# Ledger of designs, part 277: peptides against a protein of PDB entry 3WG5

Target 1, 218 residues: chain A of PDB entry 3WG5
Amino acid sequence: LAKNIVYVAQIKGQITSYTYDQFDRYITIAEQDNAEAIIIELDTPGGRADAMMNIVQRIQQSKIPVIIYVYPPGASAASAGTYIALGSHLIAMAPGTSIGACRPILGYSQNGSIIEAPPKITNYFIAYIKSLAQESGRNATIAEEFITKDLSLTPEEALKYGVIEVVARDINELLKKSNGMKTKIPVNGRYVTLNFTNVEVRYLAPSFKDKLISYITD
Target 2, 218 residues: chain A of PDB entry 3WG5 as posed
Amino acid sequence: LAKNIVYVAQIKGQITSYTYDQFDRYITIAEQDNAEAIIIELDTPGGRADAMMNIVQRIQQSKIPVIIYVYPPGASAASAGTYIALGSHLIAMAPGTSIGACRPILGYSQNGSIIEAPPAITNYFIAYIKSLAQESGRNATIAEEFITKDLSLTPEEALKYGVIEVVARDINELLKKSNGMKTKIPVNGRYVTLNFTNVEVRYLAPSFKDKLISYITD

## One batch from the design tools (peptide; made by RFdiffusion4, then SolubleMPNN)

Design b2_p27_5_s1 (from b2_p27_5, 14 letters changed)
Fold by OpenDDE base, seed 3:
Structure b2_p27_5_s1 (fold): chain B 218 residues (1-218), chain C 218 residues (1-218), chain A 27 residues (1-27)
Amino acid sequence: as target 1 above (218 residues)
Amino acid sequence: as target 1 above (218 residues)
Amino acid sequence: SELEKRKFGRVIIDAGQSPLSLERALK
């Protein structure tokens, strides 16, 4: 029996390989405890495409449901954060958050201007983001438009268009609303029905390394 | 019993979150097969600090020994690559390779000039690289000088100063020389004596994703 | 600080190629 435990951890800042480490550590802890799920409170402006793809893969390999929760109000799952969300078992957003703006770039020029990705790269990520949406039964057309139109959505819009599953103001409301929902992608080859009845909420603090790297990358 | 298998995989280019994914994938495959070890043929000019720190953590969490092999001749474990090496269970270098030059930077300015990291960041990485060296029983003074003096070493110098464990021209010589050595850091809390007697060498090819991201990041 | 975390994600430990360019890629 899964312990009646839900882990909550925060990931904030740029998506980097360290962010992958955070995901991996947090998910691993929750897996080891046979948690019902882990909720990742995500606030990111985006980051590295490679790190993002790794995070998506790590989430997909999770032995437990991974819920991406764009939180707190004012947070975003921007750019790489959107891909991560679309790769997860359930997406929630708090009021006053955003998702989208997924157009890949090669970086910033010396003047701070965006260096455009070549069409080949853009097209790859269009195909990739669409696949994530399709695999999760989410809106692949909007997922594509996150790139092609640099589209950003509110929680209400994202819910309306079938990009996300829940709008919730806090963890308690998220647990209440997502209770009984099926994961949008498989956990160990099976779609899991979430059971948040009488769960203990355990907050995972960032490790010292997590704090330090976050301190360095912010 | 560990299978008499040693995996060999190549990681080339900038250290990024995708590089983390490569490490994670390669190590995971080797773990699943209960390999004796994985050898990562590393050739990198460096990369992201966060990605590097995640890679180090992933290596340290490996269920099998991870050997960093700076290969082929002409390759380097420069900058972030040095940290990764210092975080590994064993470091080898081929003749004609280099290690070091670990000074952190914030990036490049518009004119291509280096944007210096503030002292706080530099000092953080000094402490970090020293910790990696100390934990692995390697030369922490030289590790610090990789930053403070932007020091780079040949394989012979690195061996002489106790930065690395093996100089080898190819995989066969590496296996021969490292056979019977103890890992410089624990594997699952234990120092492992490497056993490369009659091992099958299996080469891991980069995944399609690995190839694509490498193509994008190069 | 969140600022330092962002700064380290922007920290390139590179001998000559700025990996920062790719983190800025998905902003």
Scores: peptide ipSAE 0.028, ipTM 0.261, DockQ to the pose 0.088; fails the geometry check
Fold by OpenDDE base, seed 1:
Structure b2_p27_5_s1 (fold): chain B 218 residues (1-218), chain C 218 residues (1-218), chain A 27 residues (1-27)
Amino acid sequence: as target 1 above (218 residues)
Amino acid sequence: as target 1 above (218 residues)
Amino acid sequence: SELEKRKFGRVIIDAGQSPLSLERALK
């Protein structure tokens, strides 16, 4: 029997192999406690494509619902963050946040200009992001445009277009609004109806390692 | 008499000579046990052309059906992975996966740009991939476009275009959907009707060697 | 065919997702 527990953890900064470790740790803790769900408060400008793909896989392999919550106001699920969101069981955004800008690049030149990815890579990620959207029953056309048009959306736009499921000001509003929703992708092969009736919210703190690496990468 | 056994094994990462050894080991185990089939859960960004061609040959020489399953969600059968899939007895994809991007390259420059293959090499692989598609009764035009247009597809697109045979969320759905299908290429000179009625699923674990090499290549 | 295979040993069939290329496919 799942406990009436919801975990909340924060992930901030660039998507790296270390970010994967954070996702893995947080989801594992919530799985071990048979939580109703975990909410990841996400604020990222993007990061490494490989780390992103690994994170998406880890989310999709979760034994409990993983909710991505773009939070707080001023945060973004930019680029790699959008892929992660689209790979998750539910997406929420706080007012004053953004999502999108998903076109892959090879990096930045010394002058700060973008080094474009070759068409082969761009086309791969178009297919990838469309697949994530289709699997989750989200807007695949907009998902493609996150790459092809460098599109970024507000929470209201993202909700309207069927990219996300919830706009919420805080965790309490998120729980209230998402109660009774089905996950957008399966959990253990089944679409789960979220039950946030009488739930205990447990916050996960970053490990010492998490703090140290965040300090180095900030 | 074939046993009512289906083997499942995972192959992840770059296509190398070591990946060949994994395919060979897994297929050999399934052959020795007279299994109904082996399912290879494949997640690859691609790899070496020589290793890919050897893997395709090993699959085509299999005494049992080899099913390539692009799995889990977020996985890809990119580039070399597409060739391997097209050389197999049946292709399935999980939702949220991709296939394609098959244009050969010589590698990457120091600046991360793709070093293009000369036309002679590209044309060789166009002919090769078309041949794999034609032999398997799959869409040869799309197979060519995987190279010429750097095309990548979703599972739904790949199914629609006749590149793959099954979209399945998990092994159980795969077995259910593929039951009664004919292999797309012969097994021992005959097209085999897959019989997944009352089958036992046996998972193959990576060997210690497999784990060690994966650790070094990650 | 073996000689051709050796020649193709330097050919990479990837989606630009070699760890190195993915490492450089920063977004």
Scores: peptide ipSAE 0.029, ipTM 0.267, DockQ to the pose 0.071; fails the geometry check
Fold by OpenDDE base, seed 2:
Structure b2_p27_5_s1 (fold): chain B 218 residues (1-218), chain C 218 residues (1-218), chain A 27 residues (1-27)
Amino acid sequence: as target 1 above (218 residues)
Amino acid sequence: as target 1 above (218 residues)
Amino acid sequence: SELEKRKFGRVIIDAGQSPLSLERALK
């Protein structure tokens, strides 16, 4: 029986233009092999807004389901990572992870204090994150509060509030729990039912460039 | 009868990238010898958040149980140390030790006053510490209060509130009391029952580098 | 819009855990 392929790749660190290249590469590989899905193990504190928006678009243009998995325990989909997750076909979190804290900033002062974004920018991202939540049938009120209150949630809270779809300890539990779920956004204009029966899990390694840039940005 | 090995190592001082290297080295040695467990005698006032999160991940990725033991009497698992403990397979404390005081700060002003972390950072770490507690079946309400109230607990209070699993005066009492306990988080995806019958206790010494950096950072 | 994306190139959506912020966050 031709095994359905599920790809697994890791993306860790700050969201930058390089992180976009990682997403694009990984999704493209999985698309070329007509995988059932790709699971992106995400661990990020956030990053650049422009890169984040490009990543969201790339995910939404994917020919296959893209599952964002906040993993391993201790990881986060913080700030930009939350937007990316909300833009994806399915969100999973491992116990011991977090999601949220999405308020945009202009940077940090010399004393480490946050330089606030002007209301115009903040309001733009409130509208943007709410739109991502609404499109994916996730909790738009909580998505707004990720900005307005800098709210961060545990996996259990995020599941309870309808922000995410799965809490799973590992890839095997993720595949088991998400089997038969519908994607929260369409793939090629249609909502897809995930089929993780008799799957081959294939791990994608970071390229040498991926390793080098991760090393420089960490 | 092949004696089960239990390793014991000491980690003292501020939590830094070097402390991560100590954890990684000690756990790796114990993994290589297929030890029943490693006990880390921890005494820390806290340290860097990035290093702490990496240490938690390293513990959770361990192939063997990692027991955090706040030892000797007078030691603390303060701030970052509390997160590390909550991320481990079992927590023990000696009488006369403390745990808690987990509120993140940006640093100290020139006058020695604390520079408060912005709500965004504080809320992130509230979610993170609650997630660690929930994953390990420990008291998440108290874990939150370690931040929101800067709460510090005695061993007896921590045991009573379900933050820790063992109060023990020394390694022998720790082994005796923890024998037959299940790990609070999984090892290789499974909760392990500790077996400390007929064990050989093996002490790991700090490397020369460990001694030097501890000396520089203290 | 592409113009909005360029404007947002300076916006950081960070949980304060950038290496720059975490390096300064003592716990």
Scores: peptide ipSAE 0.069, ipTM 0.353, DockQ to the pose 0.075; fails the geometry check
Fold by OpenDDE base, seed 4:
Structure b2_p27_5_s1 (fold): chain B 218 residues (1-218), chain C 218 residues (1-218), chain A 27 residues (1-27)
Amino acid sequence: as target 1 above (218 residues)
Amino acid sequence: as target 1 above (218 residues)
Amino acid sequence: SELEKRKFGRVIIDAGQSPLSLERALK
């Protein structure tokens, strides 16, 4: 029996292996406490593709629903953040946030210009992002366009196009709107109906390490 | 009852979040089949610290022994690879391989020069690598020197100094030499004695995704 | 500790190949 507990944790900044550790820690805590779900408040410009893929895998292996919430207003699930969101059980966005711009790059040149990824890499991530969208019943055409057109969407557009499931201003509105929704991917092999009736919200603080790394990465 | 099965999988190239996915996939397959162990043939110049730490965690959470085998001759468990090895249940090396050179860096400058990590980062990884060595009953002094001196060792040196457990030319010699050894870290809370008597060796092929990503990262 | 794993996301313990970045150029 899931406890009527919902965890909320923040992940901000670049997607790195540190971000994976954050996801793993947060999800593990919520799993251990048999939470109804964990909400990850995500604000990222993107990051490493490898870290992103590990995060997606960790989410997919979660024993509880993992909700990606692009929050606060002004936040983004850009690039790697979009892949993470598409790999999750539910996506929510706050008004004034964005999702998309998923074109892979090799990095930045000495002059700050983008080093383009070779077509083989781009095509791989097209296939990958489409797979995430298809598996989650989200818009695979738009997912591809996040790469091919470097498309970015508002919450309203993302909802309209079936990229995300919820637009919410805060955690309470998110819980209200997502209550009774099915996860977009399975949890332990089953699509779970979210039950946010009489839940206790528990905020997970960043560990001292999380704070230090976020400070170093900011 | 562990099946008399030993899985063998290859992980080659940079340690990235993709490498984590490879480890997770390979270990999961071996866990599901109740294998006696999985041998990861590792050849890496290093990679991301965050991905490395996630891999170490995944190994430590394994339901079966994970053997890191630096293979083939000419391969290395360099940098991040050394941390992964030190986090594993058993380390083997083939003749003509290397382990060490673990100094963390922030990357490469525009001219290809190393961007040094600040002392706080270096000190963290010193503490981390020493912890891995101590927990596994391996030489923590040498583990520190992998960072502080950027030390690299041959298999013979690594064995002599108690960094690794086996020098083996091939999988059969590895199985023979490691048979009856205890894992250097616990599996499911217990130190497991390896039983490679009458084992079936099963090679895990890289997934199509693994092949594509390795090709992209090579 | 989970704390230690997180600290070093920017730290490359890499022999020099440019990691693939899925990062939006900060405008």
Scores: peptide ipSAE 0.042, ipTM 0.293, DockQ to the pose 0.082; fails the geometry check

Design b2_p27_5_s2 (from b2_p27_5, 13 letters changed)
Fold by OpenDDE base, seed 4:
Structure b2_p27_5_s2 (fold): chain B 218 residues (1-218), chain C 218 residues (1-218), chain A 27 residues (1-27)
Amino acid sequence: as target 1 above (218 residues)
Amino acid sequence: as target 1 above (218 residues)
Amino acid sequence: SELARKRFGRVIIDAGYSPKQLERALA
């Protein structure tokens, strides 16, 4: 039986291999305690595609629901963050956050200009992001447009278009609104109905390593 | 009980987010069948750091031992491949393979020259690779030198220095030599003694998706 | 997918405004 525990952890900054370590650590802790879910408060401008794909896979392998919560206000699930969200069991956004802008690039030139990805890469990520949306029953057309149009959405737009499931101002509102919702992807092969009745919220702090890396990457 | 099954799968080419998907798929299949272990025949020149770190994490989360086997002769676990190996439950190398050359770079310039990573990045990966070595009881000094000196080792050197556990010409010799060895990192929180007595070897083929992406990336 | 990862080792999926150098690190 899942314990009436919900973990909350923050992942902020660029999506890198280190961000994967954070996801893995946080999800593992919540799995070990047989939590009802983990909420990842996500604020990212994007990052590395490989790290993103690994994070998506880690989320999909989770033994518990992983809720991506774009939080606090002013945060974004930009670029790689959108893929991560679309790969998760539930997406929530706080008012004043954004999601989208998913066009892959090869990096930045010495002058700071974007180095465009070749069409093969762009097309791959179009297929990938559409698959994530389709698998989660989310808007695959908008997911594609996150790339092809570099589209970014508000929480209200994202909800309206069926990209996300919840708009919530805080964790308590998120728990209230998501209670009784079915996960958008399976947990251990089954779609789980979230039960946030009488849950204890446990905040996970960054490890010392997490803090150090965040400090180095900031 | 683990079944007397050992899976073998190949991962060849650059370490990217797609390589993570390969690792995840292969490990998941082996986990689902409650295999004694999975052997990943690895041949990589390196790749993306984020993908590498995600792969390491996926290996560390495996419910079964993941053996990295640098194979066939002529293959390498170069750069990112070394990190992956150091993060695994057991490392084997075939004669004529190599491991090392782990210095991080930011990429290649338009002229094909290496764009050096800033010291902060290099130092991060030094700490990271040392941690992998230490956690696995492998030579952390050599692991650091894989970065600081761009050191590459032969199988014999790597074995001698305590970087790897097995030199084997083929899967059968690997199974024979690694039988009764303890994993260098825990599997589900415990160090597992490998039991390759009367095992069935099952080869995992690349998925159609894996083949397509490999074809596109080649 | 495994294939995406092989091809996209240098691919940054970034909003285009915050190239952190770590995202470009190749190991």
Scores: peptide ipSAE 0.045, ipTM 0.287, DockQ to the pose 0.096; fails the geometry check
Fold by OpenDDE base, seed 5:
Structure b2_p27_5_s2 (fold): chain B 218 residues (1-218), chain C 218 residues (1-218), chain A 27 residues (1-27)
Amino acid sequence: as target 1 above (218 residues)
Amino acid sequence: as target 1 above (218 residues)
Amino acid sequence: SELARKRFGRVIIDAGYSPKQLERALA
C-alpha cells in the first residue's frame, strides 16, 4: 500500500510577497503528489498584511490539509504569523515558541518608534482575525485580544485557550498527536480526518529563490 | 427545460472607475443571457467614493439580481465594498471574511497618515449608507456605525445584526441557502424570488483589460 | 447625484487599506 506522504517545509523570516510564493510552491508540490498533508514549519516575526491575507487565502484554497507548526523552539508565529496559523487546517507549536502580538501598525518611524494604525485599520483586522478564529472553531476572544491587548501566548497557554490544537516537540510527535484529528477548516469543502499512520515524511528544501529571499529579509 | 443560468464573476482589489467597467460588463453579460442572477465574488479594501456610487447605481439598474458574495475566506467587502454590498439585491459572506469600516477619508499624506474627511463629507456618507441600508431593509443603525465607529463585522455578526442575508462557504452553499429568498431591493421595480433549483453556474473570466487593471492596482 | 460624485471624487472609502496601506500595514 503506497505510504501516505506528508510534506514538511520551512518558512522563516518576514512575511512578504515572496513568502506567498513559498507557500504557493510548497502547497502546490504537496497537492500534485496528493499528500495527506503539508506541515509548514513557521518562524516569523510578522510582516506585510497584504501578503499575510494572500497566504491565508492560498492555505484555504489548498486541496490538502496545511498544518502550521511553530518550530523550532525559540521560533514564533508572531503578528502576521498568527493570522496565517489561524487560517490553517491545524496549528501546532513546539515548546519554547510563541504566538500572538497581532496589532497592526503602519510601520516604523526613523527613530524606530511604531507608527500606530488608525482605528479603521485596527478594527478591520480585529474583524478579520475573529473571523479566522470563528471559521476554524478557535478562540475568537483570544484572537481579538491578540490585537487589543497585544497578547502573546506560550504553546501551553494557546492550547489551553483553544487557539491551537497540538503541542509537539518534533515532527514525529506532531504526526502522532494529530493523527485522527479533524481539520479545523474544510479541505475542498470537507473536514478531513488526518491519517498519519504509516506515513512517509518528505522534506521540501527551499528553492534558490527562497534562500535568496530569506537572506535579503533577514 | 433550459437550466436557469447563474453567472459568477470575481471583482478583486481597489474600487475605481475600472471596477465600474467590470461590474457593468459582468452584469451586462448576465442580463443579455437572461440569467437568474449574477454572483459577484467581491474582495476589496475599498477605493474611490465616486466609483462606488456609480457601481451602486449600476447594480440598482440591473435587469437581474446582483448578489454580492464576499469570497473567498480572507476576503473583505471593506469600506466602498460595504456600500456596494448594501446597494445589492443580496449579500452573502464566506466564513473568514469581513465587512464594514466605511469612514470616508480624503486620502493619505506623504507619511502614510490618513487625511480625515471634513464633517460635511462624513455626514453625507452617513446619510447615503443609511439610505442604502433602509432601501434594502438592512440594519441602518449598524450601517451608520460602519462610519461613526469604523465598525467591522464578521459574517456571523453581520448576519446576526441583519446587515447580510447569507453566510456560505462556497457557491453551492450560497445557491442552496439563497434559493427562495426575495431580493432585498427591486429588480425592474419588482422584488424577485430567487430560483436556484437546477441551475447552471457559468463563471465569467476577467477580460484582458480587467487583468491589466488588477495588475496595476495591486 | 452627479454633482455629489464630482465633489466627492477625491474621497477614498477604503478600509484604510489601500493596497499601498495594506502594504504599509505591518501585521
Scores: peptide ipSAE 0.028, ipTM 0.295, DockQ to the pose 0.076; fails the geometry check
Fold by OpenDDE base, seed 3:
Structure b2_p27_5_s2 (fold): chain B 218 residues (1-218), chain C 218 residues (1-218), chain A 27 residues (1-27)
Amino acid sequence: as target 1 above (218 residues)
Amino acid sequence: as target 1 above (218 residues)
Amino acid sequence: SELARKRFGRVIIDAGYSPKQLERALA
């Protein structure tokens, strides 16, 4: 029986336009091979709002399911990472990871202090994050509180509140637990039932460019 | 004879992830209509490096030629704008515009002073900008000097040094001058000869979201 | 979306805690 392919790729560090390029490259490779899904092992403290929004759109335009997996233990889908997760077809978290803290800022001052976003920007992102949650059938109230209360959740809390779909220790457990789940948003206009019964796991290495940029932004 | 479509869109202001969304939307619309090309009228002082890199990648992945046109007179493709231009299929500039000043910074301090990028970041972007120039058959030495000397060029200088391909006063002159030129980088793996002999020019207006975000970032 | 591209580029959606967040290059 022909093994369906599941791609696994890692995205680590700040969300930037380069992060978008990584997402786009990884998803494109998986699309070209008609993969069952791509799992993005995500570890990010956040980053640029614009890059985040582009990543969300790229995920939503994917011809295959994109699973965001907050991994490894100690990783986070913080700030922009939470939006990306909420924009994806399925969210998983490893034990010892975190999600949330989504309040937008304009940047950091010279002394490292936060420059606050004006209410107009904050309110926009409240509406945006709520829309992502609503569209994916996830907890929009908690999504809002990720901003208004700068809330962060454990995997167990996130699962309990209906923010995420799976808690898994590794890729094998993730595949096992998510097998037969429907995507939380459509793929090409259809909610897809994930089939991980006989899959070949293929790891995508970062390109030379990916490594170089990650090295600079780290 | 069926008129080929050329789209014209404007991107103005700081390069941000929202700017990426603009590029992506505009290019996508033009791709969907099998346009002969899209011309992006670009006026930017620069912006975020990560957003810039994503924009470059999005341009490189375009199914149609993307022409960066530094326009109108008084506009610039400064800093990040230069990288975007160098990553495009064709660069044009209007008289009275500028290109260059590509030195990366970490940001601005509270007093508005530049926070210098560490040598590692600067060197990365030197390698990056040189690669863009080399891949497009443009002047890699000048591209490097856009960083190392913070060099800025007039349209005439940029043309003379082989940084850009066209100097044009308006869209009509641009179409006339670029007709029959080959793209400087491939479109879907092929260098495309531009055909602007019988084209309908369609202007893409910024979306409501584009207008709203531009209003906030201005 | 086009709206996402213009408005939010200066907006950092960042947890604020990573020292690495200070190393954002602007070009």
Scores: peptide ipSAE 0.045, ipTM 0.293, DockQ to the pose 0.102; fails the geometry check
Fold by OpenDDE base, seed 1:
Structure b2_p27_5_s2 (fold): chain B 218 residues (1-218), chain C 218 residues (1-218), chain A 27 residues (1-27)
Amino acid sequence: as target 1 above (218 residues)
Amino acid sequence: as target 1 above (218 residues)
Amino acid sequence: SELARKRFGRVIIDAGYSPKQLERALA
């Protein structure tokens, strides 16, 4: 029987291979405990495309619902963070957060200017982000515009346009609002109705490894 | 008598000579067991053109139907993967996947910029990809645009344009939807009607060699 | 074929990024 447990974990900073390891660890813990869901509090400026794609796959392979929560206020799910959100079972944002700005780049020059990605790469990620949106029944036109127009949205805009499902100030409000919602993508081949009635919230702490790498990348 | 067996195997990562060996091994196993088909779950960013061409030939020489399934969600049949798909007996895609971006390049410069292929090479691959599409009764115009416009498509777009045959969430849906379809290219000189009624699904694991090479290339 | 290797062995048909360039591609 599924335990009335929801896990909450935080992922902050650049999307890297280490961020993948964090997602994998957190989701695995929640899967092992047969949790109702895991909520990932996400704050990222973006990062590596390969790591992002791996994270999306890991989320989509999850045996439990993975909720991306752009939190706290002032946080963003920018660039790679938007892809991760669009690949998840439910997206929530706190007031004062942002989502979008998904155009791929090849990096930064020595002078700090953006090195543009060739059209081949840009077009690939347009198709990719649109597919994530379409699969999840989210706004594929806006998803494309996250790239083509470097669009960034507020929580209210993102909700209005059908990019996200919930605006919530905190975990308690998130649980309340998302209770009874269906996942936007399947969990083990089926759309799951979230049941947050009488749920125990368990917070996952970063591992020592997580803390050490965060220290090096900050 | 053909066994009511379908094999499923995964091929992930760059298209290399090692990827050819994986295709060859998996198809050979399925041929030896007189399977109804083999489904290759494909996730690739592309790779070497020579390896790709060899893989296409190996598929076309298969004694059983080879289904390319772009899977899981977040996967791609990018570049070389598209050629492989177009050379196969049936193409399926999971929601949240992509196909296309087929323009050949000579590699990457030290600064990470694309080294363009000369027109002679580009034109060769335009003709090649068009021929694959035409032979399989798929959209040759879109196949050309995968090169000339660096086009990438969602599963829904690819289905709509007649590039692929099936959109499916999982193997069970794929089997259900593809049952009764004819192969898009011949198997041993004839177009085969797929029969997935009462089929046993057998998953092929990567060999130790496959795992070792994956570890080195990751 | 040996011909394919000789002619196309340096041709990369990728999404415009090697894993190493995807590694450098910031999304």
Scores: peptide ipSAE 0.029, ipTM 0.310, DockQ to the pose 0.076; fails the geometry check

